# Peptides against a protein of PDB entry 3VZA: the designs that were tried, part 71

Target 1, 98 residues: chain A of PDB entry 3VZA
Amino acid sequence: RVERLCKSKELFEERLGLEIRRIHNEQLQFIFRHIDHKDPDKPYMFTLSINEQGDYEVTSCTPPLDCISEFQLKVRETNNFSAFIANIRKAFTALSFK
Target 2, 62 residues: chain B of PDB entry 3VZA
Amino acid sequence: AAYVTQLYYKISRIDWDYEVEPARIKGIHYGPDIAQPINMDSSHHSRCFISDYLWSLVPTAW

## One batch from the design tools (peptide; made by RFdiffusion4, then SolubleMPNN)

Design b2_p17_3_s1 (from b2_p17_3, 9 letters changed)
Fold by OpenDDE base, seed 3:
Structure b2_p17_3_s1 (fold): chain B 98 residues (1-98), chain C 62 residues (1-62), chain A 17 residues (1-17)
Amino acid sequence: as target 1 above (98 residues)
Amino acid sequence: as target 2 above (62 residues)
Amino acid sequence: ELSVKELLKEIIEASKK
């Protein structure tokens, strides 16, 4: 089972180009790659925590996204975490063309 | 790893087929309606294309 | 099964060790 789980994680990381890491101060780092077709390894990332109220809180975003605060609001309202992550990737993708 | 893999599923709604050869990207995407198969030959596509395609399966509607 | 928020909390908790 452990081997299967490790394989699963590796497949998701490579195929989705999304790495999820635990970092300091009770945060998770979401690292997108495969965004820029000219530089597939260039990372686009944000950090996330669950605040004391139990709400999703974006603690950083690199490169910065104008829409990230709105997305945080939306995910709190809808609780649609999948759409939250997908929209962030979409925004990073759009940013890579500029 | 168990929690992380569960999180990936919650995000993507993709279940991989782990029994196929490494070059085959095979799985099932579970959307709100009918489940859709994923079946790609990774040798025919760039890493970026593959990722873009898979993410295109994930709805962005809130 | 765990909710996304619960999953995130569990992952975060694991990092404290």
Scores: peptide ipSAE 0.744, ipTM 0.959, DockQ to the pose 0.915
Fold by OpenDDE base, seed 5:
Structure b2_p17_3_s1 (fold): chain B 98 residues (1-98), chain C 62 residues (1-62), chain A 17 residues (1-17)
Amino acid sequence: as target 1 above (98 residues)
Amino acid sequence: as target 2 above (62 residues)
Amino acid sequence: ELSVKELLKEIIEASKK
């Protein structure tokens, strides 16, 4: 099962182009790749924490997204984390078109 | 990695078939409707296309 | 089955170890 879990993580990372990292100060980093077809390895990322109130909080976004604050509000309202991540990727994709 | 893989499933709703050859991207996407099979030859597509396609399966409606 | 928030907390907790 351990081997399968490791393989699963690798498959998700490669196929979704999404890496999830634990970083300092009780935060998670979500790194999207495969966004820019001209530069597939270019990272698009944001960091996330759960604040003292228990709410999702985006602590950084690189490159910045104008919509990130709205998405944070939406995920708090709906608790739809899947849509949250998918919409962020969609926004990064749109941004990559310059 | 157990929590991370569970998180990936919560995000994507994709369950991979781990018994196929590496070049085969095979799995099942569990959307709100009926489950949809995923079965593609990775050698026929770019990494970006594959990712875009898989993410297209994930609803963006809140 | 864990909720997303619970999963995130578990992952974050693991980062502290």
Scores: peptide ipSAE 0.743, ipTM 0.958, DockQ to the pose 0.914
Fold by OpenDDE base, seed 2:
Structure b2_p17_3_s1 (fold): chain B 98 residues (1-98), chain C 62 residues (1-62), chain A 17 residues (1-17)
Amino acid sequence: as target 1 above (98 residues)
Amino acid sequence: as target 2 above (62 residues)
Amino acid sequence: ELSVKELLKEIIEASKK
């Protein structure tokens, strides 16, 4: 099972182009790659924490997204984390075409 | 890794087939309606295309 | 089954050990 779990993580990272890291100050970093077809390894990332109120809080976004604050609001309202991540990726994708 | 993989599932709703050749991207995407199979030859596509395709399976409606 | 928030917290907590 452990071997499968490790393999699973690697498959998700490569196939989705999404890496999830634990970073300082009780935050998680979500790193998207495979966004820019001209530069597949270019990272697009944001950091996330659960604040004292138990709410999702985006603590950084690189490159910055104008819509990130709205997405934070939406995920708090809907609790649809999947849509939250997917929309962020979509926004990063759109940004890569600029 | 267990929690991370569970998180990936919560995000993507994809369950991989771990018993296939490495070049084969095979799994199942679970949506609100009907589960759809995933079956791709990774050697036929770019990394970006593969990721874009898989993410296209994930609904963006809130 | 854990919620997303629970998963996130577990991932954070696991890294502290």
Scores: peptide ipSAE 0.743, ipTM 0.958, DockQ to the pose 0.920
Fold by OpenDDE base, seed 4:
Structure b2_p17_3_s1 (fold): chain B 98 residues (1-98), chain C 62 residues (1-62), chain A 17 residues (1-17)
Amino acid sequence: as target 1 above (98 residues)
Amino acid sequence: as target 2 above (62 residues)
Amino acid sequence: ELSVKELLKEIIEASKK
């Protein structure tokens, strides 16, 4: 099962172009690749934590997204984390077109 | 890794078929109403196309 | 079954060591 779990993670990382990392200060880093078709390895990323109130909190976004604060509000209201991540990727995709 | 893979499922609602050759991207996307099969030959598509396609399966409605 | 928030917390906890 451990072997399958490792394989599963690798498949998700490659196929979705999404890597999830544990980083300092109790944060998770979400790294999107495969966004820019001209530069598939270019990372688009944000960091996330659960604050002391138990709410989702975006602690950074690179490159910056004008909509990220609104998305943070939406995910807190709806608890739809899937839509949260998908909308962020959609926004990064739109940004990649300049 | 168990928690991370569970998180990927919560995000994408995709379950992979782990018994196929590496070049075959096969699985099931579980939408809110119906399940849709995924079956792609990765050698026929760019990495970006594959990712874009898979993400297109994920609803963006809040 | 864990919620997303619980999953995130567990993943974060794993990073403390």
Scores: peptide ipSAE 0.743, ipTM 0.958, DockQ to the pose 0.911

Design b2_p17_3_s2 (from b2_p17_3, 7 letters changed)
Fold by OpenDDE base, seed 4:
Structure b2_p17_3_s2 (fold): chain B 98 residues (1-98), chain C 62 residues (1-62), chain A 17 residues (1-17)
Amino acid sequence: as target 1 above (98 residues)
Amino acid sequence: as target 2 above (62 residues)
Amino acid sequence: ELSSKELLKKIIEASKK
């Protein structure tokens, strides 16, 4: 089972181009790759925490997204974390077109 | 690792087939209505295309 | 079954030393 879990993580990372890391100060870093077809390894990242109120809180976004604050509001309202992540990737994709 | 893989499922709603050859991207995406099979030959596509395709399966409606 | 938020909390907790 442990081997399968490791394989599962690797498959998701490669196929979705999404890496999830635990970083300092009780945060998770979400790293998107495979966004820019001209530079597939270029990372698009944001960090996330659960604040004292128990709410999703984006603590950083690189490159910055004008819509990230709205998405944070939406995920707090809907609790649709899947849509939250998918919309962020969509926004990063749009940004990559410059 | 178990929690991370569960999180990936919560995000993507994809369940992989772990018993196929590495070049075969096979799994199931569970949508709100019906489950859709995934079955791709990775050698026929770029990494970006594969990722874009898989993410296209994930609804963006809040 | 854990919610997305609960999973995040579990992952974060696992990082504590």
Scores: peptide ipSAE 0.747, ipTM 0.959, DockQ to the pose 0.897
Fold by OpenDDE base, seed 5:
Structure b2_p17_3_s2 (fold): chain B 98 residues (1-98), chain C 62 residues (1-62), chain A 17 residues (1-17)
Amino acid sequence: as target 1 above (98 residues)
Amino acid sequence: as target 2 above (62 residues)
Amino acid sequence: ELSSKELLKKIIEASKK
């Protein structure tokens, strides 16, 4: 099972172009790649934590997204984490077209 | 890793077939309607295309 | 089955160990 879990992580990272990292101060970093077809390895990132109130909180976003605050509100309202991540990727994709 | 892989599933709703050859991207996407099979030859597509395609399976409706 | 939020907490908790 351990081997399968490791393989699963690798498959998701490569196929979705999404890496999830544990970083300092009780945060997770979500790193999107494969966004810019001209530069597939260019990272698009945001960090996330669960604040004192128990709510999703975006602690950083690189490059910045105008819509990130709205998405944070939406995920708090709907608890639809899947849509949250997907919409962020969609926004990063749109941004990559400059 | 167990929690991370579970999180990937929560995000994508994709379950991979781990028994196929590396060049074959095979799995099942469990959407709100009917589960859809995934079966691609990775050698026929760019990494970006593959990722874009897979993410296109994930609903963005809140 | 854990919720997304619970999973995040578990992952974060693991990072503190």
Scores: peptide ipSAE 0.746, ipTM 0.959, DockQ to the pose 0.935
Fold by OpenDDE base, seed 3:
Structure b2_p17_3_s2 (fold): chain B 98 residues (1-98), chain C 62 residues (1-62), chain A 17 residues (1-17)
Amino acid sequence: as target 1 above (98 residues)
Amino acid sequence: as target 2 above (62 residues)
Amino acid sequence: ELSSKELLKKIIEASKK
């Protein structure tokens, strides 16, 4: 079971280019790679927590995204976490072309 | 561990086939309509292309 | 089945140990 779970995690990390880490202060760090085709290992990341009200809260975003606050609002309204993550990746992708 | 993999599924809606050779990216994407197979030869694509393709399967509509 | 938010909380809780 543990071996299978480890394998699953590794496959998702490599294939999606998305790593999820637990970090200090009750936060999760989402690290996107494979964004810049010229620099596949360059990380694009944001940190996320569940605040005292029980809402998704982005605590950091590197590089910064102008749309991140809007996405936070949208995910709170829709509870569509999948779209939230996908839109962030799309935004990072667009940023990589700048 | 288990929660993280479950979270990946919640995000991507992809279920991998863990029984195939490492070079084969095989699984099922579960969309709102019907499930679609994923079946790629990783040796034919860059890591970036693979990731871009897989993410293209994930709807961005809120 | 856990929601995305619940999963996040579970993962965060695990990090406290």
Scores: peptide ipSAE 0.747, ipTM 0.960, DockQ to the pose 0.937
Fold by OpenDDE base, seed 1:
Structure b2_p17_3_s2 (fold): chain B 98 residues (1-98), chain C 62 residues (1-62), chain A 17 residues (1-17)
Amino acid sequence: as target 1 above (98 residues)
Amino acid sequence: as target 2 above (62 residues)
Amino acid sequence: ELSSKELLKKIIEASKK
């Protein structure tokens, strides 16, 4: 099962182009790749924590997204984490077209 | 890694078939209505196309 | 089954060890 778990993580990372990393100060970093078809390895990323109130909190976003604050509000209201991540990827994709 | 893989499922609602050869992208997407099979030959597509396609399966409605 | 938020907490907690 351990082997399968490792394989599963690798499959998700490659196929979704999404890496999830633990970083300092009790945060997770979400790194999207495969966004820019001309530069597939270019990273688009944000960091996320659960604050003391128990709410999702975006602590950074690179490159910046105008909509990230609204998305944070929406995920707090709906608890739809899937839509939250998918909308961020959609926004990064739109940004890549400049 | 169990929690991370569970999180990937919570995000994507995709369950992979781990018994196929590496070049085959096979699994099931569990959407709000009907579960849909995924079955792609990765050698026929770019990495970006594959990712875009899989993400297109994930609803963006809040 | 854990919620997305609970999973995040578990992943973060694992990083402390």
Scores: peptide ipSAE 0.747, ipTM 0.959, DockQ to the pose 0.953

Design b2_p17_3_s3 (from b2_p17_3, 9 letters changed)
Fold by OpenDDE base, seed 5:
Formats: C-alpha cells, sequence, structure tokens
Structure b2_p17_3_s3 (fold): chain B 98 residues (1-98), chain C 62 residues (1-62), chain A 17 residues (1-17)
C-alpha cells in the first residue's frame, strides 16, 4: 500500500487532537486539543527536547502540570514514550474539569 | 511527514484505513495483547468523544 | 524501525536543515 503521509498526519491531528510541531532551539511542541468538551479547540501543550545528556526534557508545559516532572522521570526510566504522552493527556483532561 | 507519522504510530499504535469515506474512522489499534479494529461513524460522535475514545485505547501503565 | 527517541532526533534535525 502506498503511504499517504500527508493524509495520515492530518487524520492523526484531527482524530487524536494532537499536533506535533518543530519549534526553535531543537524542540518539539505537542499540542493537545479536544480536551475540554465545552471548548474543543482550547490548546493544552508542552515542549520537549533531548538534552546534552541524551535525556528527554520537558522545557515548557501550558497549562502547568504538577505531575510533569514525575512523568519526565518516568519516561527516562521506562522509555515508554507512548505512556508518557498518554499520561500527559490524561493529566490535562483532569485539569480541564477544575 | 514520514517521521512525524511514524511518531504518531509509536504514540498511539493506530494504523488508519485510508480507503474509506471521510466520515468513517476506520483502523486498527495494536495493543500489547490483541489488535482491535476501530470502526466509527464520525457523524455520530463529537470530536472530543472520538479523541477520548481513541486515547482510551492507549495504555498509561509505565 | 526507529524509536521515539530516534524519531524526535530526526524531526529536530530536519528542522535545522
Amino acid sequence: as target 1 above (98 residues)
Amino acid sequence: as target 2 above (62 residues)
Amino acid sequence: ELSPFELMRQIIEESNK
């Protein structure tokens, strides 16, 4: 099957409500939407880099999450990137109810 | 977008079916145990519900 | 097949090109 990369990216962005952007200073920005059912377009985001030690480093989180430092530790320990992203989304979801 | 789409797969473990009508959300989620089909009519659900549902397929255990 | 770590590196490197 022919890879439909552009369509694939668009489908993931819309269906997962997750956009991944390259931003300045060698970072990726992860933007979650569809978190708040009353405001589906409200962004919840964090930025991620790989530091000089080769470790995942969260460089920003908006809105702030108390658990983000723990998640950074967990992903470094487990290398479970999927769980890392999913847990951040879960935390943002919980925050949206406050 | 090749690396980005691969990253989406590493995050979600979802492979979409690209041959269906736009309103059909069809694919396969490859969980640690059993692969499960995804087959939804997007017109029957909100965007938030769809996203929540799909993310519910992704394990949060470290 | 690339790990998420490697994928991030590749994406970031593409940004610098």
Scores: peptide ipSAE 0.763, ipTM 0.960, DockQ to the pose 0.937
Fold by OpenDDE base, seed 2:
Structure b2_p17_3_s3 (fold): chain B 98 residues (1-98), chain C 62 residues (1-62), chain A 17 residues (1-17)
Amino acid sequence: as target 1 above (98 residues)
Amino acid sequence: as target 2 above (62 residues)
Amino acid sequence: ELSPFELMRQIIEESNK
């Protein structure tokens, strides 16, 4: 099953263009690629942690998104993690056209 | 990798078919109302198009 | 079955090992 899990992870990374990494200070880094069609390997990323209150907290966003704070609020309210990640990708996509 | 792959599923709601050839992107997206099959030849599309398409299946409504 | 929240915690916990 380990082999299957590794394959699954690789398929998700390549097909979604999303890499998830464990980084320092108990955070996850979400790295989007395949955003800019002219530069498919250009990374768009944010880091996420769970704060002392047990809430999702975005600790960084590169490039910065003016909507990220609102999304953080929305995911805390709705607990819709899927929409949270999808909206961030949509925002990065919109940013890539500017 | 188990937790990470589960997280990918929670994000995308996509379940891949692991028995097909590498060039075939086949799976099922589980939406709130219906399940939609995924079946495309990756050699016919750019990486960006494929990703955009797959993400288009994921609802953004909160 | 784990929630995304729980999954994150598990992933982070693994990183501390």
Scores: peptide ipSAE 0.764, ipTM 0.960, DockQ to the pose 0.944
Fold by OpenDDE base, seed 1:
Formats: C-alpha cells, sequence, structure tokens
Structure b2_p17_3_s3 (fold): chain B 98 residues (1-98), chain C 62 residues (1-62), chain A 17 residues (1-17)
C-alpha cells in the first residue's frame, strides 16, 4: 500500500502539474506547473492555511492574482474546494497569456 | 501520502489505474453526472496538454 | 471519509510530528 500511495502522489504531481507541500507555520503550498506551454516548468503557486477562525486563508500567491481574494471568499461560502483550486489554476493560465 | 492522495482526489475527482504501462494515462473522472474514462497515450501529447486536458474535466462552478 | 478541510489539517499535523 505504501508503494501504491507513493506512486499515486507522483502520478498526480506529474499529470496534473500540481505539487502539494507542507511548509512552515502550518501551511500547505500548492505549486502549479505545466501552465505556460512556452515554459512548462515555470511555477505558479500559492500558500494556504486554516486561520484562527477555522477558515481557509491564502497567505501568499506568486505571481499575484487579482481574483485570489474573491476566490477565498467563495470557497468559504461554498466549501467547494475543488472549484477553488481549479479556478486558481484557470486564473494562472489566463495570466500566462498576458 | 495517504492524506495527500485523498486530497488530490477531492480536488480532481480522478482515480488512476495503477496497473497499466507508465506511458498510458488511464483512469476515471467522477464528475457530478456520469463517470468518464480517461485513456491517453502520454507519448502523443505534451505535459502541458495533458495537464490542461485533465483540469478541463474539473468543474469550476462554485 | 475526510473533507478537504480535515485532510489539510491531517497533512499539516503530520508535518509537526
Amino acid sequence: as target 1 above (98 residues)
Amino acid sequence: as target 2 above (62 residues)
Amino acid sequence: ELSPFELMRQIIEESNK
């Protein structure tokens, strides 16, 4: 099972171009790659924590997204975490064409 | 990696087939309606295309 | 089955072990 889980993580990382990392101060870092077709290894990332109120909180976003605060509000309202992550990726993708 | 892989599933709703050859991207996407199979030859596509395609399966409606 | 919220908490907890 351990080997299967390790393989599963690697498949998700490569195929979705999404790495999820544990970082300092009780945060998760979400790193998107395969966004820019001209530079597939260029990272687009944000960090996420659970604040003292028990809400999702984006603690950083690189490159910055104008819509990130709105997405944070939407995920708190809807609890649709999948749409939250997918919309962030869509926003990063749109940014890569500018 | 159990929690991380579960989180990937919660995000993507994709379940991979782990018994196929490495070059075959095979799995099932469980959307809000009928489940859809995934079956691609990775050697025929760029990494960016594959990722874009898989993410296109994930609804963005809140 | 865990929610994304609980999964995040578990992942973070593992990092503190």
Scores: peptide ipSAE 0.764, ipTM 0.960, DockQ to the pose 0.927
Fold by OpenDDE base, seed 4:
Structure b2_p17_3_s3 (fold): chain B 98 residues (1-98), chain C 62 residues (1-62), chain A 17 residues (1-17)
Amino acid sequence: as target 1 above (98 residues)
Amino acid sequence: as target 2 above (62 residues)
Amino acid sequence: ELSPFELMRQIIEESNK
């Protein structure tokens, strides 16, 4: 089971180009790669926490996204975490074409 | 890693086939309407194409 | 089965241990 879990994590990281890391101050860091086809290893990142009110809170976004605040509102309203992450990736993808 | 892998599933709704060779990307994406099989040869595609394709399966509707 | 919200909590809690 441990081997399966380790393999599963590695497959998701490589195939989705998404790494999820535990970082300081009770946050998760989401690191997208494979966004820029000219630089596949270039990271696009945001950090996420659960605030004192129990709401999702984006604590950083690099590079910055104009839409990130709106997405934070949307995920709080809909609780659709999948769409939240997918929309952020879509936004990073659009940004990579600038 | 159990919680992290579960989170990946909650995000992507993809379940991998762990019994195939590493070069074969095989699994199932569970969408709201239909389950879609995934079956591609990674050696025939760039990493970016593979990721873009897989993410294209994930709905962005709130 | 845990929600993404609960999964985040569990991951963070493990980090604090």
Scores: peptide ipSAE 0.764, ipTM 0.960, DockQ to the pose 0.940

Design b2_p17_3_s4 (from b2_p17_3, 7 letters changed)
Fold by OpenDDE base, seed 5:
Structure b2_p17_3_s4 (fold): chain B 98 residues (1-98), chain C 62 residues (1-62), chain A 17 residues (1-17)
Amino acid sequence: as target 1 above (98 residues)
Amino acid sequence: as target 2 above (62 residues)
Amino acid sequence: ELSSKELMKEIIEAAKQ
């Protein structure tokens, strides 16, 4: 099972172009790659925590997204974490065309 | 990596087939209505195309 | 089955171990 879990993580990282890392101060870093077809390894990332109120809180976003605060509100309202992550990727993708 | 892989599933709703050859991207996406099979030859596509395609399976409706 | 929030907490906690 351990071997399968390791393989699973690797498959998700490569196929989705999404890496998830634990970083300092009790945060997760979500790193998107494969966004810019001209530069597939260019990272687009944000960090996320659960604040003292138990709410999702975006602590950083690189490059910045104008919509990130709205997405934070939406995920708090809907608890749709999947849509949250997918919409962020969509926004990063749109940004890469600029 | 158990919790991480579970988080990936929460995000993507994709379950991979781990027994196929490395060049085969095979799995199942569990959408809200019907499960859709994934079956691609990775050698036929760029990494970006593959990622874009897989993410296209994930609904963005809140 | 754990929620996304619970999974995040577990990942963070596991890294502390």
Scores: peptide ipSAE 0.757, ipTM 0.960, DockQ to the pose 0.980
Fold by OpenDDE base, seed 4:
Structure b2_p17_3_s4 (fold): chain B 98 residues (1-98), chain C 62 residues (1-62), chain A 17 residues (1-17)
Amino acid sequence: as target 1 above (98 residues)
Amino acid sequence: as target 2 above (62 residues)
Amino acid sequence: ELSSKELMKEIIEAAKQ
């Protein structure tokens, strides 16, 4: 089972181009790759925490996204975490076209 | 790792088939209405295409 | 079954150990 879990994580990381890391100050870092077809390894990332009120809080976004604050509001309203992550990737993709 | 893989499922709604050869990307994407099978030969696609395709399965409607 | 928030909390809490 442990071996399967490790394999599962690796498959998700490679196939989705999404890495999830635990970082300091009770945060998760989400790192997208495979965004720019001309530079597949270029990272697009954001950090996320659950604040004292129990709400999703984006603590950083690199590169910056104008829409990230709106997405934070939307995920708090809808609790649709899947759409939240997918929309961020969509926004990063759009940004990669400059 | 268990919680992380569960989080990946919460994000993507994809369940992989772990019993196939590495070159085969096989699984199921679970949508609200239907389940969409995934079955790709990775040797025929770029990493970016594969990722874009898989993410295209994930609804962005709030 | 855990929610996305609960999963995040569990992942973060596990990191403290």
Scores: peptide ipSAE 0.755, ipTM 0.960, DockQ to the pose 0.970
Fold by OpenDDE base, seed 2:
Structure b2_p17_3_s4 (fold): chain B 98 residues (1-98), chain C 62 residues (1-62), chain A 17 residues (1-17)
Amino acid sequence: as target 1 above (98 residues)
Amino acid sequence: as target 2 above (62 residues)
Amino acid sequence: ELSSKELMKEIIEAAKQ
């Protein structure tokens, strides 16, 4: 099972181009790659925490996204974490074409 | 890594087939309506295309 | 089954061990 779990993580990282990493101050860093077809390894990332109120809180976004605050609001309202992450990737993708 | 893989599932709703050759991307995407199979040869596509395709399976509606 | 929030917390807590 341990071997499968490790393999699973690696498959997700490579195939989705999404790395999830624990960083300081009780946060998770979400690192997207495979966004820019001309530079597949270029990272697009944001950090996320659960604040004292129990709400999702984006603590950083690099490069910055104008829509990130709205997405934070939406995920708090809908609790649709999948859509939250997918929309962020979509936004990063759109940004890469600018 | 159990929690991490579970989080990936919460995000993507994809369950991989772990018994196929590495070049084969095989799994199932579980949407709200119908589960869709994933079965593609990674050697025929770029990393970006593969990722874009898989993410296209994930609904963005809130 | 854990929620995404719970999973995040577990991931963070597990790293502390």
Scores: peptide ipSAE 0.757, ipTM 0.961, DockQ to the pose 0.981
Fold by OpenDDE base, seed 1:
Structure b2_p17_3_s4 (fold): chain B 98 residues (1-98), chain C 62 residues (1-62), chain A 17 residues (1-17)
Amino acid sequence: as target 1 above (98 residues)
Amino acid sequence: as target 2 above (62 residues)
Amino acid sequence: ELSSKELMKEIIEAAKQ
């Protein structure tokens, strides 16, 4: 099962182009690749924590997204984490065309 | 890695078939309505196309 | 089954070990 778990992570990373990393100060870093078809390895990333109130908190976003604060509000209201991540990817994709 | 893979499932709602050959992207997406099969030959597509396609399965409605 | 928040906490906690 351990081997399967490692394989699972690798499959998700490659197929979704999404890497999830533990970083300092109790945060997760979400790194999107495969966004720009002309530069598939270019990273688009944000960091996320659970604050003292128990809420999702975006602590950084690179490149910056105008909509990130609104998305943070929406995920706090709906608890739809899937839509949260998917909308961020959609926003990064839109940004890559500008 | 167990928690990380569970988080990937929470995000994507995709369950991979781990018994197929590496070039085959096979799994099931569990959407709001009915489960949809995923079955692609990765050699026929770019990495970006594959990622875009899989993400297109994930609803963005809040 | 764990929620997304709980999973995040578990992943973060594992990093402290």
Scores: peptide ipSAE 0.759, ipTM 0.960, DockQ to the pose 0.967

